# Designs tried in a protein design run: peptides against a protein of PDB entry 5K2M. Part 173

Target 1, 273 residues: chain A of PDB entry 5K2M
Amino acid sequence: MRIGITYTVLRREEMAIKERAGEFGEVVMLHEDDLLFPGNYDLDVVIIRNVSHFKALYTARLFESEGIPTVNSSRLIFEAGDKLFATLRLAGKVPVPEWKAALSEGGALRVPDSLGYPLVSKPVFGSWGRLLAKVNDRDSLEAVLEHRKWMKNPLYGIHYFQEFVEKPGRDIRSYVIGGEFVGAIYRYSNHWITNTARGGKAEPCSDPEVEELSVKAWEAFGEGALAIDIFESEKGLLVNEVNPNMEFKNAARVTGADMAGKLVEYAVEVAKT

## One batch from the design tools (peptide; made by RFdiffusion4, then SolubleMPNN)

Design b2_p25_7_s3 (from b2_p25_7, 14 letters changed)
Fold by OpenDDE base, seed 5:
Structure b2_p25_7_s3 (fold): chain B 273 residues (1-273), chain A 25 residues (1-25)
Amino acid sequence: as target 1 above (273 residues)
Amino acid sequence: SKEEELRELLEKELKKLEEERKKKE
């Protein structure tokens, strides 16, 4: 078996994936600079680890065009990597925070009529809580919308809002690969935006409800490897977002779960299909 | 072009994401 691994930066995750993939066959590391298409690649499967959502998406689609399956697939990356598209998949299967989408400033100004204040403005793309805004009032909403007008990326014209969810100083990140729950962690933060990437403490999360909800959230997409962000709210557990380009270094360390191994095993299964 | 501007913004955002990911690893 020949396993490709595309990457932008060789991180701990990519090193772990490379090491585990070597147990199953020949590993071909493919930096973004190595990728030219059409390329007539001789690979059975490609594990997509490009940092950029869009580069990951296009890389996956390009390999698929050559008949090579990818983990994750371009479909999954597309559906899961966009916050709005992910919400559309999740909303019918699991509890999610209340949300609204608007395609104009005029529409966006009416969002509080439904969601009230405070609400959270999110870009549909991006990670690490970038450009998240807690909007407490009309003046703040107008300010956010004004700033969006001057952002050159047309995707910033897609206005996605959620209710503000009061969290107990933490959130949950779980991991589901090929439909199997692999593990979960609590991420602690003193800020309303919880992210371990910002230096938050991580602890193991052992909760059967989290496990069940995580699997259901994965089933909304039906394939691949996903990190799932879950909020603990007064209404119960809410699935906030999913990530098709998961970071798992901290989670693997804290839980002891072999996330890299599970990912490679799933990729091997995909290759055999 | 708007497409080039979008690409540049996406590339910058990607670069920032990469740098942030590098810092977290």
Scores: peptide ipSAE 0.000, ipTM 0.299, DockQ to the pose 0.055; fails the geometry check
Fold by OpenDDE base, seed 4:
Structure b2_p25_7_s3 (fold): chain B 273 residues (1-273), chain A 25 residues (1-25)
Amino acid sequence: as target 1 above (273 residues)
Amino acid sequence: SKEEELRELLEKELKKLEEERKKKE
């Protein structure tokens, strides 16, 4: 078996994936600079680890066009990696924060009529809490909308809002691969944006409700490897978002779960299908 | 224009922040 691994930066995750993949067959590391299409790739499966959502998406689709399956698939990356599209999938299966989408400034200005204040403004794409804004009032909303107008990417003109969820100083990140719950962690932060990349502490999360909810969230998409962000709210557990290009170094360290191994095993299964 | 300059500066800063985040990953 020949396993490709695409990557932008060789992180701890990619190193772990490479190591585990080596146990199943020949590993071909493919940096973004090495990727040209159409190409003659002799691979049974490709694990997509490009940092950029769009680069990951297009890389996956390009390999699929060559008849090579990917983990994650371009479909999953597309649907899960867009916060709005992910919400559309999730909302029918699991509890999610209340949300609104608007396609114009005029529409966006009416969002508080439905959700009230405070709001959370999110770009539909991007990671690490980038361009998240807590919108407390009309003036702040107008400011956010004005700033979005000056952003060159037209996707910033897609206005996605959530209710602000009061969290107990932490959130939950769980991991589901191939429909199997692998593990979960608490991410602690004093900031309303919880992200381990910002130096937050992580602890193991052992909660049957989290496990059940995580699997249900994964089932909304029905394939691949997903990290799932869950909020603990007064309304109960809410699935905030999913990530088809998951970071797991902290989760693996804290839980002891073989995230990389599970990912590789799933990729091998995909290759055999 | 001043607005264009600010836009360019913000875009550059966003790129830098993204690169820094990638390094911390």
Scores: peptide ipSAE 0.000, ipTM 0.249, DockQ to the pose 0.039; fails the geometry check
Fold by OpenDDE base, seed 2:
Structure b2_p25_7_s3 (fold): chain B 273 residues (1-273), chain A 25 residues (1-25)
Amino acid sequence: as target 1 above (273 residues)
Amino acid sequence: SKEEELRELLEKELKKLEEERKKKE
C-alpha cells in the first residue's frame, strides 16, 4: 500500500502520522510545493494535512478527481470546515448553541432581536479563534460589521452568530475517527476563548456523555476524522464546532490515545473500499 | 466581481458535493 500525506508544515501530528503510516506501507510525503495537478500519483490513499482549510479542500478534491480517495474527503472538509455548514449538519442530530446567520449588514443588525446579547461573532472559516468577537451590545455589533465590510475576502460578508455560552473556564475537545471515539480532553483557559494553541492547559476527559455525544456529532457527517468542540453549559452539553483538519498533539500526549495510528488505520480502511 | 465569482464557485462545489453524497446513499 502507498499512503500519501500532504502537508504545509511538518508538525508533531504529521511526524506521528508518517511514523504510523510506515507500519502499513510505503509513505509518500507531499509538501504543498510538490503538488501539481493534473498529475500522475501512484497512491492508494492520501491523508490531508494542509494547514489552510481551502488548500486542504482543493487538495482533497484534486486527488479525488484522479481517483485517489482522501482522508478527510473533500465533502467532509467542505461541510465540517465551514462553521455554518457544520452547524446545519449538527443541528439536526445534537444540541448546538443557538445561532443565526445573516447575509447583509441589515440582517445582522436584527440578530439580537432573536438571540439577544451577548453574542459571539464568528467567521465561517478560520482557526485558532481568529476574528472571534464577543458582542455585548449594539455598539460592538456595529463595530464588528463595519470591520467586516472592509475585509477583502467576501466570505467575511457571511455573518454567523452564536449565543454566548458561559463555560466553567474550560471546554471539551473530543476526537472521533471512522465512527470510533478515540479520546477527549478538557482545555482550560482564563479567557472566554479556550484553545490549547493559545497556551491553554489540557487534562483527560473521561465522561460517557461526552463519548456518546461525540459519536452522534460524527454521525451527522458520517465519515472521516473529526475533532469536536463541546461546551459545558447550563443547558447541558452543546456541540460548538467540528474540525476536519484536527490538531491532536496535546490530546494524544494527555490521554495516551493513539490518534495518529487510528487516523492511519482509517485511511487504510478507506483505501481498501 | 470577485465576490460573485467566488459565490458561483461555492455554489457549484456545493452542487457537486450533494451529487456525490447522493451517490453514496
Scores: peptide ipSAE 0.000, ipTM 0.214, DockQ to the pose 0.021
Fold by OpenDDE base, seed 3:
Structure b2_p25_7_s3 (fold): chain B 273 residues (1-273), chain A 25 residues (1-25)
Amino acid sequence: as target 1 above (273 residues)
Amino acid sequence: SKEEELRELLEKELKKLEEERKKKE
């Protein structure tokens, strides 16, 4: 078996994936600079680890066009990597924060009539809390909308809002690969945006309700490897978002779960189908 | 775009830092 791994930066995750993949067959590391299509790639499966959402999406689709399956698939990356499209999948299966989408400034100005204040403004694309805004009043909403008008990417004209969820100084990140729950962590932060990449403490999360909810959230998509962000609210557990290009170094360290091994095992299964 | 250039620069710097990190492990 020949396993490709595409990457932008050789992180701890990519090193772990490479090491585990070597136990199953020949590993071919493919930096973004090495990728040219169409090409004659002799690979049974490709694990997609490009940092950019769009580069990951197009890389997956390009390999698929040559008959090589990918983990994750271009379909999953497309649906899970867009916050609005992900919400549409999730809302039918699991509890999610209340949300509204608007396609114009005029529509966006009416969002508080249904959701009230405070709101959270999110771009539909992007990672690591980029361009997240807590909107407390009309003036702040107008400011966010004004700034969006001057952004070059037309996707910034898609206005996605959520209710502000009061969290107990932490959130939950869980991992589901091929429908199997692998592990979960608490991420602690004094900021309303909880992200371990910003230096937050991580602790193991052992909660059967989190495990059940995480699997249900994965089932909304029905394939691949996903990180799932869950909020603890007064209304109970809410699935906030999913990530089809997961970071797991902190979760693997804290839980001891072999996330890299599980990802490789799933990729091997995909290659055989 | 300048943003893409900055991202590529950051990605290259991150790659260098990770390679240096590997040499220290």
Scores: peptide ipSAE 0.000, ipTM 0.355, DockQ to the pose 0.161; fails the geometry check

Design b2_p25_7_s4 (from b2_p25_7, 11 letters changed)
Fold by OpenDDE base, seed 5:
Structure b2_p25_7_s4 (fold): chain B 273 residues (1-273), chain A 25 residues (1-25)
Amino acid sequence: as target 1 above (273 residues)
Amino acid sequence: SKEEELRKLLEERLREERERREEKE
């Protein structure tokens, strides 16, 4: 078994994946600078750990074009890594926050007629709560839309909005790999944006309802390894988003779950199919 | 406040979960 691992930065997650992959076969570390296509890669599977969503997506598709399966697949990265496309998958299977998408400023200005205020404006791509805006009124909406006009990436012209969900000072991040629930954590923050990468405290979450909902959310995509962000609301649990390039350092530490091992085991299974 | 209501809801949910776990042990 020859296992490739693509990466941008050698983080704790990539080191753990490398170590566990070594138990199953030969490990080939592939930095982004090492990747040239078409190439002659002798690999049975590639674990995709590129930091950029788009670099991860294209890397996966390029290996697939050479007949090498990837974890995650380019399909999964594409569908799960875009907040709007992920919402489209999730909304048919699990409860999600109310949302609207608009393709113009004129359309975006009508979003409050359906969702009311406050709103959350999200870019369809990006991580760590970047470019999230809480929109409390019309003036704030106009300001966000004006700023988006001057952003160079045309994807910022895709206007994605959610209802603002009040949270009890925390949210939930769960992990599902190959359809198996691996673990979950609470992420505590007094800020409306909860993220452990922004200094939030993490604690273990042992809730059967979270486990069931997490598996159902994974089933909306039907493959791969996903981190799932869940809100606790007055309406019950809501699946906010998924991440096909999950960070798990804090979750692994807090839960004791072998997330790197589970990811490698799944990659080995994919290699055998 | 809405936050206080949500905290109460969370406390109730945590209590129900505890009770369900105790019934299964």
Scores: peptide ipSAE 0.026, ipTM 0.503, DockQ to the pose 0.014; fails the geometry check
Fold by OpenDDE base, seed 3:
Parts: structure tokens; sequence; C-alpha cells
Structure b2_p25_7_s4 (fold): chain B 273 residues (1-273), chain A 25 residues (1-25)
């Protein structure tokens, strides 16, 4: 078994994946600077750990074109890594926050007629809560739309909005790999944007409802390894988004779950199919 | 704090929802 691992930065996650992959076969570390296509890669499977969503997507598709399966697949990265496409999958299987999509400024200005205020404006791509805006009124909506007109990427012209969900100073992040629930954590934050990368406290989450909902959310896509962001709301649990390029350092530390091992085991299964 | 009150309220609601689901199985 020959296992490739593509990466941008060698983080704790990539080190853990490398270590566990070594138990199953030969490990080939591939920095972004090492990747040229077409190439003669002698690999049974590639674990995709590129930081950029688009670089991860194209890297996966390029290896697949050489007949080498990837974890995650280019299909999963494409559908799960776009917030709107992910919502379309999720909305058919699990509760999600109320949402609207508009394809023009004129359409976007009508979104409050159905969702009311406050709103959350999200770009369809990007990680780390970049360009998230809480929109409390018409003036704020107009300002967000005006700024987007001057952004160079045409995807900023796709307007995605959610209802604002009041959270109890935390959210839930769960992990599902190959359809198996691996673990979950509470992420505490004094800000409405909860992200552990911003220095928030993490605690274990042991809730059967979270486990069941997380598996159902994964089943909306039907493959791969996903981190799932869940809100606790007055309406119950809501699946906010999924991440096909998951960070798990804090979750692995807090829960004791072998997330790197589970990811490698799944990659080995994919290589054998 | 408002955050602590909301947390308690949501934990209670989630517990009630679990109990209702367990009664239906």
Amino acid sequence: as target 1 above (273 residues)
Amino acid sequence: SKEEELRKLLEERLREERERREEKE
C-alpha cells in the first residue's frame, strides 16, 4: 500500500495522518511545490490536506484523472466546500437554518421580505468565517452589496443569506468519517462567530441526538470525511455547514478520538475498492 | 448572564425533545 498525502503546511493534523498512515504502508508526503500534472504517481490513494479549497479540489481531480482515488473525492470537495451547494444537499435530509439565495443585487434586496432582520451574509466559498456579516437593517444590507460589486471574484456575485440564529455562547462541531460518527465538541465563544482557531474553549459533546443528526448530515453526501457544524437553537438542532477539509487537532485532544487513524483507515478502504 | 440563561433554556428544551423521541420508540 502506497499512501500519498498532499499538503500546504505541515500542521499537527498532517503529522498525525502521516504517523498513522505509516502503519498501513509506504507514505509519500507531497507538498504543493512537488505537484505537477500529468505525472507518474505510483500511489494507491491520496489524502488531500491542501489548505485552499480550490487547490484541494483541483488536486483531487488531477489525481483522479491519473486513476488514483482521493480522500476526499473531488465531487465531495466541490459539493461540501460550497456553502450553497452544501445547503442544497443538507436541506433534503436534516434541519438547516432558513436561507435564501439571490443572483443579483435586486434579488438580494428582497431577501429581508421573507427572512426578516437580522440576517447573516455569507460568501459561498472560503473558510475561517471570512466575510461573514450580521446584517441588522437595510443600510447594512446595501453596504454589503456595494462592497461585493468591487470584489474581483465573480462568485462574490452569488448572494447567500441565512436567518440569524441565537446561540448559547457555543456551537457544536462533529466528525463523521466513512459514515461512522467519530466524535463531537462544544466550541465556546463570546462572539456570534464561534471558531476554535480564534482561541475559544473546547469541551467534549456526548449527545445521542448530535450523533444521529451528524450521521444523517453525512448521508446527504454519502462519502468521505466531514466536519459538521451544528447550532443549538430555539427550534432544536440545526446543521449550519460542513467542511470537507477538516481541522481536528482540538477535537482529537479534547475527545481522545483517533481522528487521524479513522481517516487513514477510510483511505485504505477507498484504495481497495 | 443572558448567555447562561439561554444555555440552560436550550439544554432543557433538548432534554425534553430527547424524552419525547424515546417515548415514540
Scores: peptide ipSAE 0.034, ipTM 0.510, DockQ to the pose 0.013
Fold by OpenDDE base, seed 2:
Structure b2_p25_7_s4 (fold): chain B 273 residues (1-273), chain A 25 residues (1-25)
Amino acid sequence: as target 1 above (273 residues)
Amino acid sequence: SKEEELRKLLEERLREERERREEKE
């Protein structure tokens, strides 16, 4: 078996994936600079680890066009990596924060009529809490919308809002690979944006309700490897978002779960299908 | 209960946020 691994930066996750993949077959590391299509690649499966959402998406689709399956698939990357499209999948299966989408400034200005204040403005793409805004009032909403007008990417004209969820100084990140719950962590932060990449503490989360909800959230997409962000709220557990390009070094360290191994095992299964 | 524990955590968080606002004033 020949396992490709595409990457932008060789992180701890990519090193772990490479190491575990070596137990199952020949590993071919493919930096973004090595990728040209059509390329006639001799691979049984490709694990997609490009940092950019769009580069990951297009890389997956390009390999698929050559008959090579990918983990994650281009379909999953597309649907899970867009916050709005992910919400559309999740909302029918699991509890999610209340949300509204608007396609114009005029539409966006009416969002508080439905959701009230405070709101969270999110771009439909991006990671690490970039361009998240807590919108407390009309003036803040107008400011966010004004700034969006001057952003060059047309996708910033898609206005996605959620209700602001009060959290107990933490959120939950869980991992589901191939429909199997692998593990979960609490991410602690004094900021309303909880992200371990910003120096937050992580602790193991052992909660059967989190496990069940995480699997159900994965089932909304029905394939691949997902990180799932869950909020603890007064309304119970809410699935905030999913990530088809998961970072797991902190979660693996804290839980002891073999996330890299599980990802490789799933990729091997995909290759055999 | 799990719900009571969550409520307590939220109350503690809200208290800490109020205290931080008062210290800035």
Scores: peptide ipSAE 0.027, ipTM 0.593, DockQ to the pose 0.013
Fold by OpenDDE base, seed 1:
Formats: C-alpha cells, structure tokens, sequence
Structure b2_p25_7_s4 (fold): chain B 273 residues (1-273), chain A 25 residues (1-25)
C-alpha cells in the first residue's frame, strides 16, 4: 500500500495522519510545490490536506484523472466545500438555517422580504469565518453588496444569505468519517462567530442527538470525511455547514478520538475498492 | 432581552437532554 498525503503546511493534523498512515504502508508526503501533472504517480490512494479549498479540489481531481482515488474525492470537496452546494444537499435530509440565494444585487435586495433582519451574508467559499457579515438593516445590506461588486472573484457575485441564528455562546463541531461518528466538541465564543481556530475554548460534546444528526448530515453526501458545524437554536439543532478539509487538532485533543487513524483507515478502505 | 430569553430556553433544552440521558443510564 502506497499512501500519498498532499499538504500546504505540515500541521499537527498532517503529522498525525502521516504517522498513522505509516502503519498501513509506504507514505509519500507531497507538498504543493512537489505537485506536477500529469505526474505518473505510483500511489494507491491520496489523502488531500491542502489548506486552500480550490487547491484541494483541483489536486483531488488531478489524481483522479490518473486513476488514483482521493480522500476526500473531488466530488465531495466540490459539493461540501461550497456553502450553497452543501446547503442544497443538507436541506433535503436535515434541519438547516433558513437560507436564500440571489444571483444579482437586485435579487439580493429582496432577500430580507423573505428572511427578514438580521441576516448573515456568507461567501459560498472560504473558511474561519472570513467575510461573514451580520446584516442588521438595509444600509448594511447595501454596503455588503457594494463591496462584493468590487471583489475580483466572480464567485462573490453569488449572494448566499442565512437567517441569523442566536446561539447560547457556543456551537458544535462533529466529525463523521466513512459514515461513522468519530466525535464532537463544543466551541465557545462570546462573539456571534464561534470558531476554535480564532482562539475559542473547546470542550467534549457527548449528545446522542448530535451524533444522529451528524450521521444524517454525512449521508446527504454519502462519502468521505466531514467536519459538521451544528447550531443550537430555539428550533432545535441546525446543520450550518460541513467541511471536507477538516481541522481536528483541538477536537482530537479534547475528545481523545483517533481522528487521524479513522481518516487513514477510511483511505485504506477506499484504496481497496 | 430576546437574546437572554433564548439563552435561557437553550439552557433549559440542554438540561432536559442531560436529564434524559441520565435516566437512560
């Protein structure tokens, strides 16, 4: 078994994945600078750990074009890593925050007629709460739209909005790999944007409802390794988003779950199919 | 405030869920 691991930065996660992969076969570390295609790679599977969503997506697709399966697949990265595409999958299976998509400024200006205020404006791509805006009124909406108009990436012209979900000073991040629930954490923050990557406290989450909902959310995609972000609301649990390129150092530390091992085991399974 | 009321409701929900789990063990 030859296992590739693509990466941008050698983080704690990539080190743990490398170590665990070594128990199953030969490990080939592939920094982004080493990736050239076509490349005639001799690998049975590649674990995708590129930091950039787009680099991860293209890397996965490039390996797949050479007949090498990836974890995650380019399909999963594409569908799960886009907030709108992920919502389209999730909305048919699990509770999600109310959302609206618009393809023009004129359309976006009508979103409050459906969702009301406050709104959350999200880019369809991005991580760590970047470019999330709480939109409290018309003036704020117009300002966000004006700024988006001058952004160079055309994907910023895809206007994705959610209702503002009030949270009890925390959210939940769960992990599902190959359909198996691996673990979950609470992420605490005094800010409406909860993210442990921004220095928030993490604690173990042991909730059967979270486990069930997390598996159902994963089943909306039907493959791979996903981190799932869940909100606690007055309406119950809501699946906010999923991440096909999960960070898990804090979750692994807090829960004691072998997330790296589970990821490698799944990759080995994928290699054998 | 509405936020404080929601937090109380959410805290109550979390309490009820913990109690249900304790009853099943």
Amino acid sequence: as target 1 above (273 residues)
Amino acid sequence: SKEEELRKLLEERLREERERREEKE
Scores: peptide ipSAE 0.042, ipTM 0.556, DockQ to the pose 0.014; fails the geometry check

## One batch from the design tools (peptide; made by RFdiffusion4, then SolubleMPNN)

Design b2_p26_1_s1 (from b2_p26_1, 10 letters changed)
Fold by OpenDDE base, seed 4:
Structure b2_p26_1_s1 (fold): chain B 273 residues (1-273), chain A 26 residues (1-26)
Amino acid sequence: as target 1 above (273 residues)
Amino acid sequence: SIEEEAQAAVDEEYTEDHSWVFELLK
């Protein structure tokens, strides 16, 4: 078996994936700069680890066009990596924060009429809690909308809002690979944006309700490897977001789960189907 | 650092126009 691994930066995750993949076959590391299409790639499966959502998406689709399956698939990357599209999948299967989408400033200005304040403004794409805004009032909403007009990417004109969820100083990140729950962590932060990349503490999460909800959230997409962000709210557990391009170094360290191995095992299964 | 490089790659993602991607995947 020949396993490709595409990457932008050789992170701890990519190193772990490479190491585990070596146990199953020949590993071909493919830096983003090495990728030209159409190409003559002799690979049974490709693990997609590009940092950019869009580069990951296109890389997956390009390999698929050559008959090489990818983990994750371009479909999954597309649907899970967009916050709005992910919400559309999740909302019918699991509890999610209340949300609204507007396609104009005029529409966005009416969002508080239904959701109230405070709101969370999110871009539909992006990582690490970038461009998240807590919108407490009308003046703040107008400011966020004004600033978005001057942003270069037209996707900032897609206005996605959630209710502000009061969290107990933490959130949950779980991992489901091929429909199997692999593990979960609590991510602690004193800020309303919980992100371990910003120096937050992580602890193991062992909660059967989290496990069940995580699997159900994965089932909304029905394939691949997902990190799932869950909020503990007054209403119970809410699935906030999923990530098809997951970081897991902290979760693997904290839980001891072989997340890289599970990802490789799933990729090998995909290669055999 | 690896974190700075990863952040730079994400910064690029935010600055590029990728709106047409969604039309191809619908």
Scores: peptide ipSAE 0.007, ipTM 0.470, DockQ to the pose 0.784
Fold by OpenDDE base, seed 3:
Structure b2_p26_1_s1 (fold): chain B 273 residues (1-273), chain A 26 residues (1-26)
Amino acid sequence: as target 1 above (273 residues)
Amino acid sequence: SIEEEAQAAVDEEYTEDHSWVFELLK
């Protein structure tokens, strides 16, 4: 078994994946600077750990073109890494926050007629709460839309909105790999944007409802390794988003779950299919 | 830091053209 690992930065996650992969076979570390295509790669599977969503997507597709399977697949990265495409998958399987998409400024100005205020404006791509806006009124909506006109990426013209969900000072991040629930954590924050990367505290989450909902959310995609963000609301649990390029150092530390081992085991299974 | 380097690598995504995504929606 020969296992490739693509990466941008050697984080704690990539070090753990490398260590666990060494128990199953030969490990080939592939920095972004080492990747040239077409290439003669002698690999049975590649674990994709590029930091950029688009670099991860293209790297996966390029290896697939050489007949080498990837974890995650280019299909999964594409569908799960876009908030709107992910919502389209999730909405048919699990409860999600109320949402609206508009393809023009004129359409976006009508979103409050259905969602009301406050609402949350999100770009369809990106991570760590970048370009998230809590929109409390008409003036704030007009300002967000005006700024989007001057952004270079055409994807900023896809206007995605959610209802604002009141949370109990925390959210939930769960992990599902190959259809198996691996673990979950509470992420505490005094800010409406909860993210452990911004210095939030993490605690173990042991809730059977979270486990069941997380597996159902993964089944909406049907493959790969996903981190799942869940809100505790007055309406019950809501699946907010999924991440096909998951960070898990805090979750592994807090829960004691072998996230890296589970990811490698799944990659080995994919290689044998 | 490793976290700052990872964050910088993602920041590049917001300045690039990803218009090809629209072709996959057809």
Scores: peptide ipSAE 0.017, ipTM 0.515, DockQ to the pose 0.615
Fold by OpenDDE base, seed 2:
Structure b2_p26_1_s1 (fold): chain B 273 residues (1-273), chain A 26 residues (1-26)
Amino acid sequence: as target 1 above (273 residues)
Amino acid sequence: SIEEEAQAAVDEEYTEDHSWVFELLK
């Protein structure tokens, strides 16, 4: 078994994955600078750990084009890593926050007619709460839309909105790998964006409803390793988003779950199929 | 304690500068 691991930066996650992969076979670490295609890669599977969503997507697709399976697959990265495309998968399977998408400023200005205020404006791509905006009123909506006109990436012209969900000062991040629930944590924050707020706390989440919902959310995609962000709302649990390039250092520490091992085990299974 | 370690781990994550990631998207 030859296991490739693509990476941008050697984080704690990549180090853990490397270590665990070494128990199953030969490990080939592939920095982004090492990647040139078409190539002659002698690998049975590649674990994709590129930080950039797009680099991860293209890396996965390039390996797949050479007949090498990837974890995650380019399909999963594409569908799960785009917030709008992920919502399209999730909405038919699990409760999600109410959402609207618009393809123009004129369309976006009508979103409050359906969802009201407050809204959350999200870019369809990116992590760490980047360019999330709480839109409380018309003036704020106009400001967000105006700023987006001047952004270079055309994907910022895809206007994705959610209802603002009142959270109990925390959210839930769960992990499902190969359809198996691996663990979950509460992430505490004094800010409505839990991922970016300083002074957060993580605690283990042992809720059977979270486990069930997490597996159902994973089943909307049907493959791979996903981190799943869940909100506790007045309406019950809502699946906010999924991440096909999951960070898990804190979750692994807090829960004691072997996230890296489970990921490698799944990759080995994928290689054998 | 596990809770203190968990808090420290989260504080590390929350204080981490991810600005470099934005350069990868250009």
Scores: peptide ipSAE 0.014, ipTM 0.422, DockQ to the pose 0.053; fails the geometry check
Fold by OpenDDE base, seed 1:
Structure b2_p26_1_s1 (fold): chain B 273 residues (1-273), chain A 26 residues (1-26)
Amino acid sequence: as target 1 above (273 residues)
Amino acid sequence: SIEEEAQAAVDEEYTEDHSWVFELLK
C-alpha cells in the first residue's frame, strides 16, 4: 500500500501521521509545492493535511479526479469546513446553538430581531477563533458589518451569526474517525473564545453523553475524520462546529489516544473500498 | 517556529483573493 500525505507545514500531527502510516505501507510525503495536476500519482489513498481549508479542498478533489481516494474526501471538507454548511448538516441531527444567516447588510441588521443580543459573528471559513466577534449591541453590529464591507474576500459578505452561549469557562473538543469515538478534551479559558492554541489548558473529557453526541454529529456527515466542538450550556450539550482538518496534538497528549493511528487505520480502510 | 509557520499559512488564507470561489457558489 502507498499512502500519500499532503501538508503545508510538518506539525507534530503530520509527523505522527507519517510515523503511523509507515507501519501500514510506503509513505509518500507531499508538500504543497510538490502538487501538480494532472499528475501520475501511484498512491492508494491520500491523507489531506494542508493547513488552508481551500487548499485542502482542492487537493482532495484533484486526487479524486485521478481515481485516488482521500481522507478526508473533498465532499466532507467542503461541507464540514464551512461553518454554515456544517450547521445545515448538524441542525437536522443534533442540538446546535441558535443561528441565523444573512446575505446582505440589511438582512444582517435584522438578525437581532430573532436571536437578540449578545450575538456571535463568525466567518463561514477560517480557524483558531479568528474574526469571531461578540456583538453586544446595535452599535457593535454596525461596526462589524462596516468592517466586513472592506474585506477583500466576498465570502465575508455571507453573514453567519449564533446566539452567545454562556459556557462554564470551558468547551469540549471530541474526535470521531470513521464513526468511532476516539477521545475528547476539555479546553479551559477565561476568555469566551476557548482555544488551546491560544494558551488554553486541556484536560481529558470522559462523558458518555459527549461520546454519544459526538458520534451523532459525525453521522450527520457520514464519513471521514472530524474534530467536533461542543458547548456545555444551560440547554444541555450543543454542537458548535466541526473541523475536517483537525489538530490533535494536545488531545493525543492529554488523553493518550492514538489519534494519528486511528486516522491512518481509517485511511487504509478507505483505500480498500 | 512550526506554530508561527502554521499561523502564517492560515493568515494567508484570510488575505488571499478567493473571489473566484464565491463565483463557483452562485
Scores: peptide ipSAE 0.009, ipTM 0.476, DockQ to the pose 0.535; fails the geometry check

